# Peptides against a protein of PDB entry 6B4E, part 93

Target 1, 295 residues: chain A of PDB entry 6B4E
Amino acid sequence: TNFDKISKMFWHYKDKIAQIKQDIVLPIKKADVNVRNLLSRHKRKINPKFGQLTNSNQQLFKIQNELTQLINDTKGDSLAYHWILNFIAKAVVHQAETEVRVKPESALPLGKLTLYLLVQFPELQELFMARLVKKCPFVIGFTCEIDTEKGRQNMGWKRNNENKWEDNTSYDERMGGILSLFAIITRLQLPQEFITTTSHPFPIALSWHILARICNTPLNLITNTHFVILGSWWDAAAVQFLQAYGNQASKLLILIGEELTSRMAEKKYVGAARLRILLEAWQNNNMESFPEMSP

## One batch from the design tools (peptide; made by RFdiffusion4, then SolubleMPNN)

Design b2_p18_1_s3 (from b2_p18_1, 10 letters changed)
Fold by OpenDDE base, seed 3:
Structure b2_p18_1_s3 (fold): chain B 295 residues (1-295), chain A 18 residues (1-18)
Amino acid sequence: as target 1 above (295 residues)
Amino acid sequence: SASMSLSEEELKELETAL
């Protein structure tokens, strides 16, 4: 693992977030009143759509079509178009932090919707990845120390209005929710209409990078959160990961489930205990995946 | 199930893991 490369990637996306604020978010505040009104109306229509997802493919397709139309309505103004995509990127990540956090299987319809939008609107890809890395650096296998305020901020820790850090459980669950969404996206196949014309924007190889980079992370930087997000990833993508890489996938699953948990046993991390249970279930031929969506 | 080939970088990361 080249940690310098990962750090450069992390800081690239941190810079991208600053750029988005300067080039997209702030300029719209000064835009024509008609543009601002249009975007306000679209924002109000778009925001509830993510919560309207169910385990139904019919409902998914309906929402895909509605969002596609709403986004297309903004293409006449480049700034408005990029603003609405940035809003969507933020909304999707927020849905992962809230709904997927408490109902991990909801990552499947959300991931399908997100992947569809990423392919339909390629400009969403950088906006979405920047938001993901800001909120959950684990999506690129980045880890830094959290003994400093800056380190905690870099790792996506939040402070409340009283400048108090969020509790460890809240942080772990949020990271798990975001990582579940990303894991789902990486293991989904492109819709049939795109499979021959478009490459997957966030392929299964990115799941490989997450696992390998965590395994190569200095042990003094490994926390309970690492095991929590690995467990979330496992539930979301382990079956498909094994299908994609076979024996090589098995090696990584053993590395995280057995070797990494064993090396950190003295810490008695709850996330590590759960990951070990998942490993044991797999070894007993009881690996589970999220339920498939209904027609 | 078509097992995907690992890239050289991915293989290197696996070999150096832990």
Scores: peptide ipSAE 0.040, ipTM 0.722, DockQ to the pose 0.784
Fold by OpenDDE base, seed 1:
Structure b2_p18_1_s3 (fold): chain B 295 residues (1-295), chain A 18 residues (1-18)
Amino acid sequence: as target 1 above (295 residues)
Amino acid sequence: SASMSLSEEELKELETAL
């Protein structure tokens, strides 16, 4: 694992967030009143859609079509178009932080919707990835120390209005929710309409990178959160990951589930204990996946 | 289904894994 490369990628996306603020978010505040009104209306229509997802593919397709139309309505103004995509990127990640954290299986419909939008609107890809990395650096296998304020900020820790850090459980759950979404996206097949004409924007190889990079992270930087997000990833993608890479996938799952957990046993991380349970379930031919969506 | 081939980078990461 080349950690310098990962660090460069992390900072690239941090810079991208700053750029988005300067080039998209701030300029729109000075845009024509009609554009601002359009975006305000669209924002209000778009935002509820993510919460309207169910385990129904029919409902998913409905929402996909509605969002596609709403986004297309903004294409006449490049700034408006990019603003609405950035809003969508933020909203999707927020949905992962709030809903997926408490109901991991909700990552499946959300991931399907997101993947569709990422392919349908390629400009969303960089906006979405930047938001993901900002909120959950684990999506690219980035880790830094959290014994400093800057380190915690870099790892996506939040402070409340009293400038107090969020509790560990809240952080772990948020990271797990975001990573579940990303894991789902990486293991989903492209929609049928795109499968022959478009490459997957965030393929299963990105899951490989997450696992390998975490596995190779210096042990002094490994926290309970690492195991929590690995468990979240496992629930979301382990079955499909094994299907994709076969024996090589098995080796990596054993490295994460057995070797990494064993090396950190002295810490008695709850996340590590859960990951070992997942490993044992797999070894007993009882690996579970999220249920498939209904028609 | 046939397993996907690993990239050189993926292989290196696996080789250097714990």
Scores: peptide ipSAE 0.033, ipTM 0.715, DockQ to the pose 0.776
Fold by OpenDDE base, seed 4:
Structure b2_p18_1_s3 (fold): chain B 295 residues (1-295), chain A 18 residues (1-18)
Amino acid sequence: as target 1 above (295 residues)
Amino acid sequence: SASMSLSEEELKELETAL
C-alpha cells in the first residue's frame, strides 16, 4: 500500500469539494431567477425519491426514469446540470448516513439507483466520490490520527451547533452506512444496457483496496470504526467479493476477520467482536448476503 | 461467474498486509 498516493487522493477530493463550492454552488446563487426557480422545483422533486426506494425493482426503475427526466431537464444549462448532480451526490450520501445506517439492506436499492445514475451521467462520478471521501475517507482506505481537531475533521467527524463532537456510536453508524452503500456499488453489475458500452465506474477492485489498505494501516491508527465499517462491508459485499476473487478473497477475509481482530484484541472493540462473528459464520458455511430485490 | 484476476497492485497490497 502506497499511503502517500492515498493521501494525495484524499486531498485531491478535499480540493474538489472546495472547487465545487466555488464553481457550482456559489455561482448558482447569482444565476438567473428562472434557473434558480427551476432548480428549486427540481430539488423538491428529487429529494424525496431516495426515500421512496423499496426492495422492488419495479419501484427502482420508476424512480430511475423520473430522476433521469428531471436531470435531463437541466442539461441546457451546464451550471444547472452540475448543480443538480452535486445535489444528488449530497442527497445519496445523506441517505446512506440516515437510512442505511439503521437499515443496511436499504443500501441495495440505493446502490442500484446510484450506479445507474453514475453511468447515465458520468459527471456525477467525481462529484459523488468527492462527497464520499469528505464524509467517509474509509472508502479509499484513508486513515489519519483523530487526536487532533483537524484529524477528526479529516476523518469526517461532525460537530453540532454547540461545537461538540458527535458521539462515537453516531460516527461509527454513519461511517458504516456510507461504507455499506459504497461496498454495494462496487459489487453490483452494471445494468444490462451498459455492460457492453461502459466500464464499471467503481468496480469491485475498490473493495479490495479498502480491505488491503486497512490491513496495512498502522495499528496505532486502527479504531473501533475500522472494524465497524469492515463489518458493514462484509454484510454488503463479502459474498460477491468471494465470487469475484476466489481464494485470494478468502485470504483477505481471513486477514481482516482473524488476524486484524486478533492483533487488536486488547482493545476489546465491539466492532471487532462483530467481525469475528461474521468470520465464524463464514467458516461454518453460513455467510449471508442481503436479500435480492423483488421484480 | 469466473474468478477475476488481481492486478499487480492488488497483489502487492495483499502481500504487504500478510
Scores: peptide ipSAE 0.042, ipTM 0.733, DockQ to the pose 0.699
Fold by OpenDDE base, seed 5:
Structure b2_p18_1_s3 (fold): chain B 295 residues (1-295), chain A 18 residues (1-18)
Amino acid sequence: as target 1 above (295 residues)
Amino acid sequence: SASMSLSEEELKELETAL
């Protein structure tokens, strides 16, 4: 693992967030009143749609079509178009932080919707990845120390209005929710309409990077959160990961489930205990996946 | 099903893991 490369990627996306604010978010406040009104109306229509997802493919397709139309209405103005995509990127990640964290299987319809939008609107890809890395650096296998304020901020820890850090459980759950969404996206096949014309923007190889990079992370930087997000990833993608890479996938699953947990056994992390249970279930031919969506 | 091919970097990461 090249950690310098990972750090460069991390800071690239941090810079991208700053750029988005300066070049997209702030300028739109000074845009024509008609553009601002359009975006305000579209924001109100778009925001509730992510919560309207169910285990139904019919409902998914309905929402996809509605969002596609709403986004297309902004293409006449490049700034408006990028603004609405940035809003969508933020809204999707927010849904992962709030809903997926408590109902992991909800990542499947959300992931399908997100993947569709990422392919349909390629400019969403950098906006979405920047938001993911900012909030959950684990999606690229980045880890730093959290003993400093800056370290915690870099790892996506939040403070409330009273400048108090969030509790460990809240942080772990948020990271797990975001990682579940990303894991689902990486293991999904492209929609049938795109398979022959487009490459997958966030393929299963990115899951490989997450696992390998965490395994190579210095042990003094490994926390309970690492095991929590690995467990979240496992529930979301382990079955499909094994299908994709076969014996090579098995090696990584053993590395995270057995070797990494064993090396950290003295810490008695709850997340590590759960990951061992998942490993044992797999060894007993009882590996589970999220239920497929209905027609 | 045939396993997907891995990049040289992905293979290197696997080989050096833990």
Scores: peptide ipSAE 0.040, ipTM 0.729, DockQ to the pose 0.770

Design b2_p18_1_s4 (from b2_p18_1, 9 letters changed)
Fold by OpenDDE base, seed 4:
Structure b2_p18_1_s4 (fold): chain B 295 residues (1-295), chain A 18 residues (1-18)
Amino acid sequence: as target 1 above (295 residues)
Amino acid sequence: SASLSLSQEELEELENAL
């Protein structure tokens, strides 16, 4: 693992967030009133769509079509188009932080929707990845120390209005929610209409990178959060990961579930205990996956 | 489904982790 490369990638996306603010968000505030009104209306229509997802593919397709139409309505103005995509990127990640956090299986419909949008609107990819890395740098296997304010900020810790850091449980759950979404995206097949024409924008190899990079992370930087997100990843993608990489996947699952947890046993991390349970379930031929969506 | 081939980078990451 080249951690310098990962760090460069991390900072690239951090810079991208700043660029998005400067080149997309701020300019729209000064845009024509008609454009602002259009975007305000679209924002109001788009925002609830993510919460309207269910375990139904029919409902998913309905929402996909509705969002596609709403986004297409903005294509006549490049700035408006990029603004609405950036809004969607933020909204998807927010949904992961809130709903997926408490209901991990909701990552499946959200992931399917997101993957569709990422392929349908390629400009969303950089916007989405930038938002993911900002909120949850674990998605690229980045970690740093959290003993400084800057370190915590870099790792996506939030402060409330009173400048108090969020509690550890809240942080862990948010990171788990975001990573669940990303993991789902990496293990999903492209929609049928795109399989022959488009490459997967965030393929299963990115899950490999997450696991391998965490395993290579200096142990002094490993926290409970690392185990929580690994557990979230496991629930979301372990079955499909094994299908994709076979014996090599097994080695990596054993590495995170057995070796990494054992190395950190003295810390008594609750996330590590859960990951150990997941490993044991797999060893007993009882690996579970999220339920498939209904027609 | 058939197992996918690993990239050299992925293999190296695995080897380094072991």
Scores: peptide ipSAE 0.048, ipTM 0.700, DockQ to the pose 0.712
Fold by OpenDDE base, seed 5:
Structure b2_p18_1_s4 (fold): chain B 295 residues (1-295), chain A 18 residues (1-18)
Amino acid sequence: as target 1 above (295 residues)
Amino acid sequence: SASLSLSQEELEELENAL
């Protein structure tokens, strides 16, 4: 694992967030009144769509079509187009932080929607990754110390209006929700209409990077959160990961489930205990995946 | 199903893990 490369990626996306604010979010406030009104109306229509997802593919396709039309309405103005995509990126991550954290299987319809939009609107990809890395650096296997305020901020910890840090459980659940979404995206096949014309923007190889990079992370930086997000990843993608990489995938699953948990056994992390249970279930031929969506 | 091909970097990450 090249940690310098990972660090450079992390800071690249941090800079991208600042750039988005300066070049997209702030300038739109000075845009033509018609553009601002359009975006306000579209924002109101787009925002509830993510909560309308169900286990139905029919419902998914309906929402995909509605969002596609709404986004296309903004293409005549580059600034408006990028603004609406940035809004969508933020909304998707927010949905992962709120809904997926409490109902992990909801990552499947959300992930399918997101993957469709990422392919249909390629400019969304960098906006989405920047938001993901800011909120959950684990998506690229980045870890730093959290003993400082800056370290906690870099790892996506939030403060409330009273400048109090969120509790550990809230942080763990948010990270798990975001990671579940990302894991699902990496293991999904492209929609049928794109399979022959487009490469997957966030392929299963990115899951490989997450696991390998965490396994190579200095043990003094490993926390309960690492095991929580690994468990979330496992539920979301382990079956498909094994299908993709076979014996090589098995090696990584053993590394995280057996070796990493064993090395950290003295910490008695609850997340590690859960990951051991998942490993044991796999060893007993009882590995589970999220239920497939209905027609 | 046949396993997907891995990049050299990905293989190195696996080989050096833990």
Scores: peptide ipSAE 0.039, ipTM 0.690, DockQ to the pose 0.758
Fold by OpenDDE base, seed 1:
Structure b2_p18_1_s4 (fold): chain B 295 residues (1-295), chain A 18 residues (1-18)
Amino acid sequence: as target 1 above (295 residues)
Amino acid sequence: SASLSLSQEELEELENAL
């Protein structure tokens, strides 16, 4: 693992967030009133859609079509178009932080929707990845120390209105939710209409990178959160990961489930204990995945 | 299904893991 490369990627996306603010978010505030009104209306229509997802593919397709139309309505103005995509990127990640954290299986419909949008609107890809990395650096296998304020900020820790850090459980759950979404995206097949014409924007190889990079992370930087997100990843993608990489996948699952947990045993991390349970379930031929969506 | 081929980078990451 080249940690310098990962760090460069991390900061690239941090810079992208700053750029988005300067080039997209702030300029819209000064845009024509008609454009601002359009975007306000579209924002209000778009935002509820993510919460309307169910385990139904029919409902998913409906929402996909509705969002596609709403996004297409903005294409006449490049700034408006990018603003809507950035809004969607933020909304999807927010949905992962709030809903997926408490109902991990909801990552599946959300991931399917997101993947569709990422392919349908390629400009969303960079916006979405930047938001993901900002909120959950684990998606690229980035880790830094959290013994400093800046370190915590870099790792996506939030402060409340009283400038107090969020509790560990809240942080762990948020990170787990975001990573579940990303893991799902990486293991999903492209929609049928795109499978022959488009490459997957966030393929299963990115899951490989997450696992391998975490395995190679200095042990003094490994926290309970690492195990929590690995467990979240496992629930979301382990079955498909094994299907994709076979024996090589097995090696990596053993590394995270057995070796990494064993090396950190003295810490008695709850997340690590859960990950060991997942490993044991797999070893007993009882690996579970999220239920498939209904028609 | 047949396993996908790993990139050299992915292999290196695996080799260097723990």
Scores: peptide ipSAE 0.048, ipTM 0.703, DockQ to the pose 0.785
Fold by OpenDDE base, seed 2:
Order: C-alpha cells, then structure tokens, then sequence
Structure b2_p18_1_s4 (fold): chain B 295 residues (1-295), chain A 18 residues (1-18)
C-alpha cells in the first residue's frame, strides 16, 4: 500500500470540495434570478425522490426517468447543471447517512439509482467522490489519527452546537451507511444499455483497495469504526467480491475477518466481534447477500 | 462470470497486507 498516494488522493478531494464551493455554490448565489428560481424548484422536486425508492425496479426506473428529465432541464446553463449535480451528490450521501445506516438493504436501490446517474451524467462522478471522501475517508482506505481536532475533522467526525464531538455509535453508523452505499455501487453491474459502451466508474477493484489498505493500516490507528465499516462492506459486497476475484478475494476476506480481528482482540471491539461472526458464517457456507429487487 | 484480473498494484497490496 502506498500511503503517500492515498494521502494525495484524500487531499485532492478536500481541495475539490473547496473548489466546488468557490466555482459552483457561491457563483449561483449571484446568478440571474430566473436561474436561482429554476434551481430552487428543481431542488424541491429532486430531494424527495431518494426517499421514494423501494425494493421495486419499476419504481426505480420511474425515479430514474424523473431525475433525468429534471437534470436535463438545467443543461442550457453549465453552472446550473453543475450546481444541480453537486446537490444530488450531497443528497445521495445524506441518504446513506440517514436511511442506509438504519436499513442497510436500502443501499441496493439507492446504489442502482446512483450508478445510473453517474453513467448518465459523467460530471457527477468527481462531485460525488469528493463528497464521499469528505464524509467517509474509508471509501479510499484513508486513515489518520483522531487524537487531534484536525484528525477527527479529516476522518469526518462532526461537532454539535456545543462544540462536542458526536457519539461514537453515531459516527460508526454514519460511516457504515456511507460505506454500504459505496460498496454496493462497486459491485453492481452497469445497466444493460451502458455495459458495452461505458466503463464502470467505480468498479469492484475499489473494494479491493479499501480492504487491502485497511489491512496495511498501522494497528495503532485501527478503531472500532474500521471493523464496523468492514462489516457493512461485507454485507453489501462480499458475495460479489468472491465472484469477481475468486481465491484472491478469499485471501483478503480471511485477512480482515481472521487476522485483523485476532490482532486487535485485546481491544474487544464490538465491530470486530460482528466481523468474526460474518467470517464464521462464510466458513459454514452461509454467506448472505442483500435480496434482489422485485420487477 | 469470468474472474477479473488483478492489477499489479492490487497484487502488491495483497502480498504486503498484514
């Protein structure tokens, strides 16, 4: 693992967030009133769509079409177009932080929708990845110390109005929700209409990087959160990961499930205990995946 | 489905893991 490369990626996306604010968000505040009104209307129509997702492919396709139309309505103004995509990127991540954290299986329809949008609107890809890395650096296997305020901020910790850090459980669940969404995206196949013409924007190889980079992280930086997000990843993508990489995947699953948990056993992390249960289920040929969506 | 090929970087990460 090249940690310098990972750090450079992390800071690249941190800089991208600052750039988005400067080049997209702030300029729209000074844009023509008609543009601002259009975007306000579209924001109100778009935002509830993510909560309307179900386990139905029919409902998914309906929402995809509705969002496609709403986004296309902004293409006449490049700034408006990028603003609405940035809004969508933020909304998707927010949905992962709120809904997926409490209902992990909801990551599947959300992931399918997101993947469709990422392919249909390529400019969304960098906006979305920047938001993911800001909120959950684990998506690129980045870890830093959290003994400092800056370290906690870099790892996506939030403060409340009293300037107190969020509860450990809340942080763990948020990170798990975001990671579940990303894991799902990496293991989904492209829709049939795109599979021959477009490469996958966030392929299963990115899941490999997450696992390998965590395994190579210095043990003194490993926390309960690492095991929580690995468990979330496992539920979301382990079956498809094994299908993709076979024996090499098995080696990596054993590294996280057995070796990493064993090395950290003295900490008695709850997330590690859950990951051990997932490993044992796999060893007993009982590895589960999220159920497929209905027609 | 056919197994995906691993990149050299991915292989190195696996080999050096833990």
Amino acid sequence: as target 1 above (295 residues)
Amino acid sequence: SASLSLSQEELEELENAL
Scores: peptide ipSAE 0.039, ipTM 0.688, DockQ to the pose 0.749

Design b2_p18_2_s1 (from b2_p18_2, 8 letters changed)
Fold by OpenDDE base, seed 4:
Structure b2_p18_2_s1 (fold): chain B 295 residues (1-295), chain A 18 residues (1-18)
Amino acid sequence: as target 1 above (295 residues)
Amino acid sequence: SFLELTEEEREELEEALK
């Protein structure tokens, strides 16, 4: 693992966030009143859609079509188009932090919707990835020390209005929610209409990178959060990961489930204990995946 | 279908197994 490369990627997306603010968010505030009104109306229509997802593919397709139309309505103005995509990127990540956090299986419909939008609107890809890395750098296998304020900020820790850091449980759950969504996206097949014409924007190989990079991370930087997000990833993508990489996938699952947990046993991390349970379930031929959506 | 590992993925795996 080339950690310098990962670090450069991390900071690239941090810079991208700053660029988005400067080039998209701030300029729209000075845009024509008609454009601002359009975006306000669209924002109000778009925002509830992510919460309207269910385990129904029919409902998913309905929402896909509605969002597609709403986004297409903005294409006449490039700035408006990029603004609405950035809004969607933020909304999707927020949904992962709130809903997927408490109901991990909700990542499946959300991931399907997100993947569809990422393919349908390619400009969303960089906006979405930048937001993901900012909120949850684990998605690219980035880890730094959290002994400093800057380190905590880099790892996506939040402060409340009283400038107090969020509690460990809240942080772990948020990271797990975001990682669940990303894991789902990486293991989903492209929609049938795109499979022959488009490459997957965030393929299963990115899951490989997450696991491998965490395994190669210096042990002094490994925390309970690492095990929590690995458990979240496991629930979301382990079955499909095994299907994709076969024996090599098995080796990596054993590495995270047995070797990494064993190396950190003295810490008695709750997340590590859960990951061991998942490993044992797999060894007993009881690996589970999220249920498929209904028609 | 089974996906072949890239050279980079193989290197990362080998390093992790050390």
Scores: peptide ipSAE 0.032, ipTM 0.715, DockQ to the pose 0.869
Fold by OpenDDE base, seed 1:
Structure b2_p18_2_s1 (fold): chain B 295 residues (1-295), chain A 18 residues (1-18)
Amino acid sequence: as target 1 above (295 residues)
Amino acid sequence: SFLELTEEEREELEEALK
């Protein structure tokens, strides 16, 4: 694992977030009143769509079409278009932090919707990835120390209005929710209409990178959160990962489930215990995946 | 069918197995 490369990627997206604020978010506040009104109306229509997702493909397709129309309405103004896409990127990640956090299987319809939008609107890809990395650096296998304020901030820890850090459990759950969404996206196939014309923007290889990079992370940087997000990833993508890489996938699953947990046994991490249970279930031929969506 | 690993992926796996 080239950790320098990962670090460069991390800071690239941190810079991108700053750029988005300066070049997209702030300028809209000073934009023409008609543009601001348009965006306000669209924001109000777009926001509830993510909560309207169910386990129904029919409902998914309806929402996809509605969002497509709403986004297309902004294409006449480049700044407005990018603002809407950035809003969507933020909204999707927020949905992962809230709903997917408590109901991991909801990542499937959300992931399908997100993947569709990422392909339909390629400019969303950079905006979405930047938001993901900012909120959950684990999506690119980045880890740093959290014994400093800056380290915690880099790893996506939040402070409340009183400058108090969020609880460990809250952080773990948020990271798990975000990573579940990303894991789902990496293991989904492109919609049929795009298979022949477009490559997958975030393919299953990115899941490989997450696992391998965590396995190669110095043990002194490994926390309970690492095991929590690995467990979240496992529930979301382990079956499809095995289908994609076969024996090589098995080696990585054994590494995280057996070797990494064993090396960290002294810490008695709850996340590690759960990951061990997932490994044992797999060894007993009881690996589960999220249920498929209905027609 | 299984996807073939890139050289980078193989290297990462080898490092993890050490």
Scores: peptide ipSAE 0.033, ipTM 0.711, DockQ to the pose 0.910
Fold by OpenDDE base, seed 3:
Parts: structure tokens; sequence; C-alpha cells
Structure b2_p18_2_s1 (fold): chain B 295 residues (1-295), chain A 18 residues (1-18)
């Protein structure tokens, strides 16, 4: 694992967030009133749609079509178009932090919607990835120390209005929710209409990167959160990961489920205990995945 | 160690997906 490359990637996306603010968010505040009104209306229409997802493909397709139309309405103005995509990127990640956090299986419809939008609107890809890395650096396998304020900030920790850090459980659950969404996206197949014309923007190989990079992370940097997000990833993508990489996938699952948990046993991490349970379930031929969506 | 994954192994798998 080349940690220098990972670090460069991390800071690339941090810079991208700053660039988005300077070049997209702030300029819109000074844009023509008609543009601002358009975006305000679209924002109000778009925002609730992510919460309207169910386990129904029919409902998914309806929402996909509605969002597509709303986004297309902004294409006449490049700045407006990028602004609405950035809004969507933020909204999707927010949905992962809130809904997926408490209901992991909701990552499936959200992931399908997101993947569709990422392919339909390629400019969303960098905006979305930047937001993901900012909120959950684990999506690229980045880890740093959290003994400093800057380190915690880099790893996506939030402070409340009293400048107090969020509790460990809240952080773990948020990271798990975001990682679940990303994991789902990586293991989903492209919709039939895109298979021959477009490559997958975030393929299953990115899941490999996550696992491999975490396994190679210095043990002194491994926390309960690492095990929590690995468990979240497992629920979301382990079955498909095994299908994709076979024996090599099995080796990685054993590495994280048995070896990594064993190395950190003295810490008695709750996330590690859960990951061991998942490993044992797999070993007993009881690996479960999220249920498929209804027609 | 058993926790070490080589960059070569990763690259090989990535190439297989192309």
Amino acid sequence: as target 1 above (295 residues)
Amino acid sequence: SFLELTEEEREELEEALK
C-alpha cells in the first residue's frame, strides 16, 4: 500500500471541497435572481425525494425520472447545473448519515439511485467523491491519528455548538452509514442501458482498496470505527465481493475478520466483536445480504 | 506478516477487472 498516494488523494479531495465552495457555492449567491429562484425551487423538490425511497424498484424508477428532469432543467446554466449536482451530492451523503445509519438496508435503493445519477451526470462523480472523503475518509482507506484536533477533523469528526466532539457511538454510526452506501455502490451492476456505453464509476475494486488499505494501516491507528465500518461494508457487499474475487476475497475477509480482530483483541472493541460474529456466520455458511428490492 | 497485503496483489486483481 502506497500511503503517500492515499494521502495525496485525500488532500486532493479536501482541496476540491474548498474549490467547490469558491467556484460553485459562493458565486451562486451573487447570481441572477431568476437563477437563484430556480435553484431554490429545485432544491425544495429534490431534497425530500431521497427520503421517499422504498424497497420498490417502481418507486426508485419514478424518483430517478423525476430527479433527471429536475437536473436537466439546470443544464442551460453551467454554474446552476454544478450547484444542483453539488447539492445532490451533499443530500445523498446526508441521507447516509441519517437514514442508512439506522437502517442499513436502505443503502440499497439509495445506492441504486446514486449510481444511476453518477452515470447519467458524470460531473456528479468528483463532487460526490469529494463529499464522501470529507465526511468519511475510510471510503479511500485513509486513516490518520485522532489525538489532535486536526486529526479528528480530517477523519470527519464533528463538533457541536459548544465545541464538544461528538460521542464515539454517533461517529461510528455515521461512518458506518456512509461506508454502507459507498460499499453498495461499488457492488452494484450498472443499469442495463449503460453497460455497453459506460464504465462503472466506482467499481468493486474500490472495495478491495478499502479492505487492503485498512489491513495495511499501522495498528496504533486502528480504532473501533475501523471495525464498525468493516462490519457495515460486510453487510453491504461481502457476498458480491466474494463473487467478484473468489479466493482472494476470502483471504481478505479472513484477514479483517480473524487476524485484524485478533491483533486488536486487547482493546475489546465492540465493532471487532461484531465483525467476528459476521466471520463466524460466513464460516457456517450463513452469510447474509440485504434483500433484493421488489419489482 | 499475515496482515501485509502487497501492492502487486492489488494491482493483479485490478488488472483482472479491466
Scores: peptide ipSAE 0.036, ipTM 0.723, DockQ to the pose 0.096; fails the geometry check
Fold by OpenDDE base, seed 2:
Structure b2_p18_2_s1 (fold): chain B 295 residues (1-295), chain A 18 residues (1-18)
Amino acid sequence: as target 1 above (295 residues)
Amino acid sequence: SFLELTEEEREELEEALK
């Protein structure tokens, strides 16, 4: 693992967030009233769509079509188009932080919707990845120390209105929710209409990077959160990961489930205990995945 | 389908398995 490369990638996306603010968000505030009104209306229509997802493919397709139309309505103005996509990127990540956090299986319909949009609107890819890395650096296997305020900020920790850090449970759950969504996206097949024309924007190899980079992370930087997000990833993608990489995947699963947990046993992390249970279930031929969506 | 590892992925795996 080249940690310098990972660090450069992390800061690239941090810079991208700043660039988005400067080039997309702020300019829209100075746009004419008609553009601002259009975007306000579209925002109100788009926001509830993510919460309307169910385990139904029919409902998914309906929402896909509705969002596609709403986004296409903005293409006449490049700034408006990019603003809407940035809004969607933020909304999807927010949905992962709130809904997927409490209902991990909801990552599947959300991931399918997101993957569709990422392929249909390629400009969303960089916007979405930047938001993911800002909120959850684990998606690229980045880890830094959290003993400093800056370190905590870099790792996506939030402060409340009283300038207090969020509690560990809240942070762990948010990170788990976001990572679940990303893991799902990496293991999903492209929609049938895109398979022959487009490459997968966030392929299963990105899951490989997450696992390998965490395994190579200095042990003094490993926290309960690492095990929590690995558990979230496991539920979301372990079955498909094994299908994709076979024996090599197995080695990584054993490495995170057995070796990494053992090395950190003295910490008695709750997340590590759960990951050990997942490993044992797999060893007993009882690895499970999220149920497929209904028609 | 089985996906082949890139050189970078192989190197990361080798390092992780040390």
Scores: peptide ipSAE 0.035, ipTM 0.721, DockQ to the pose 0.833

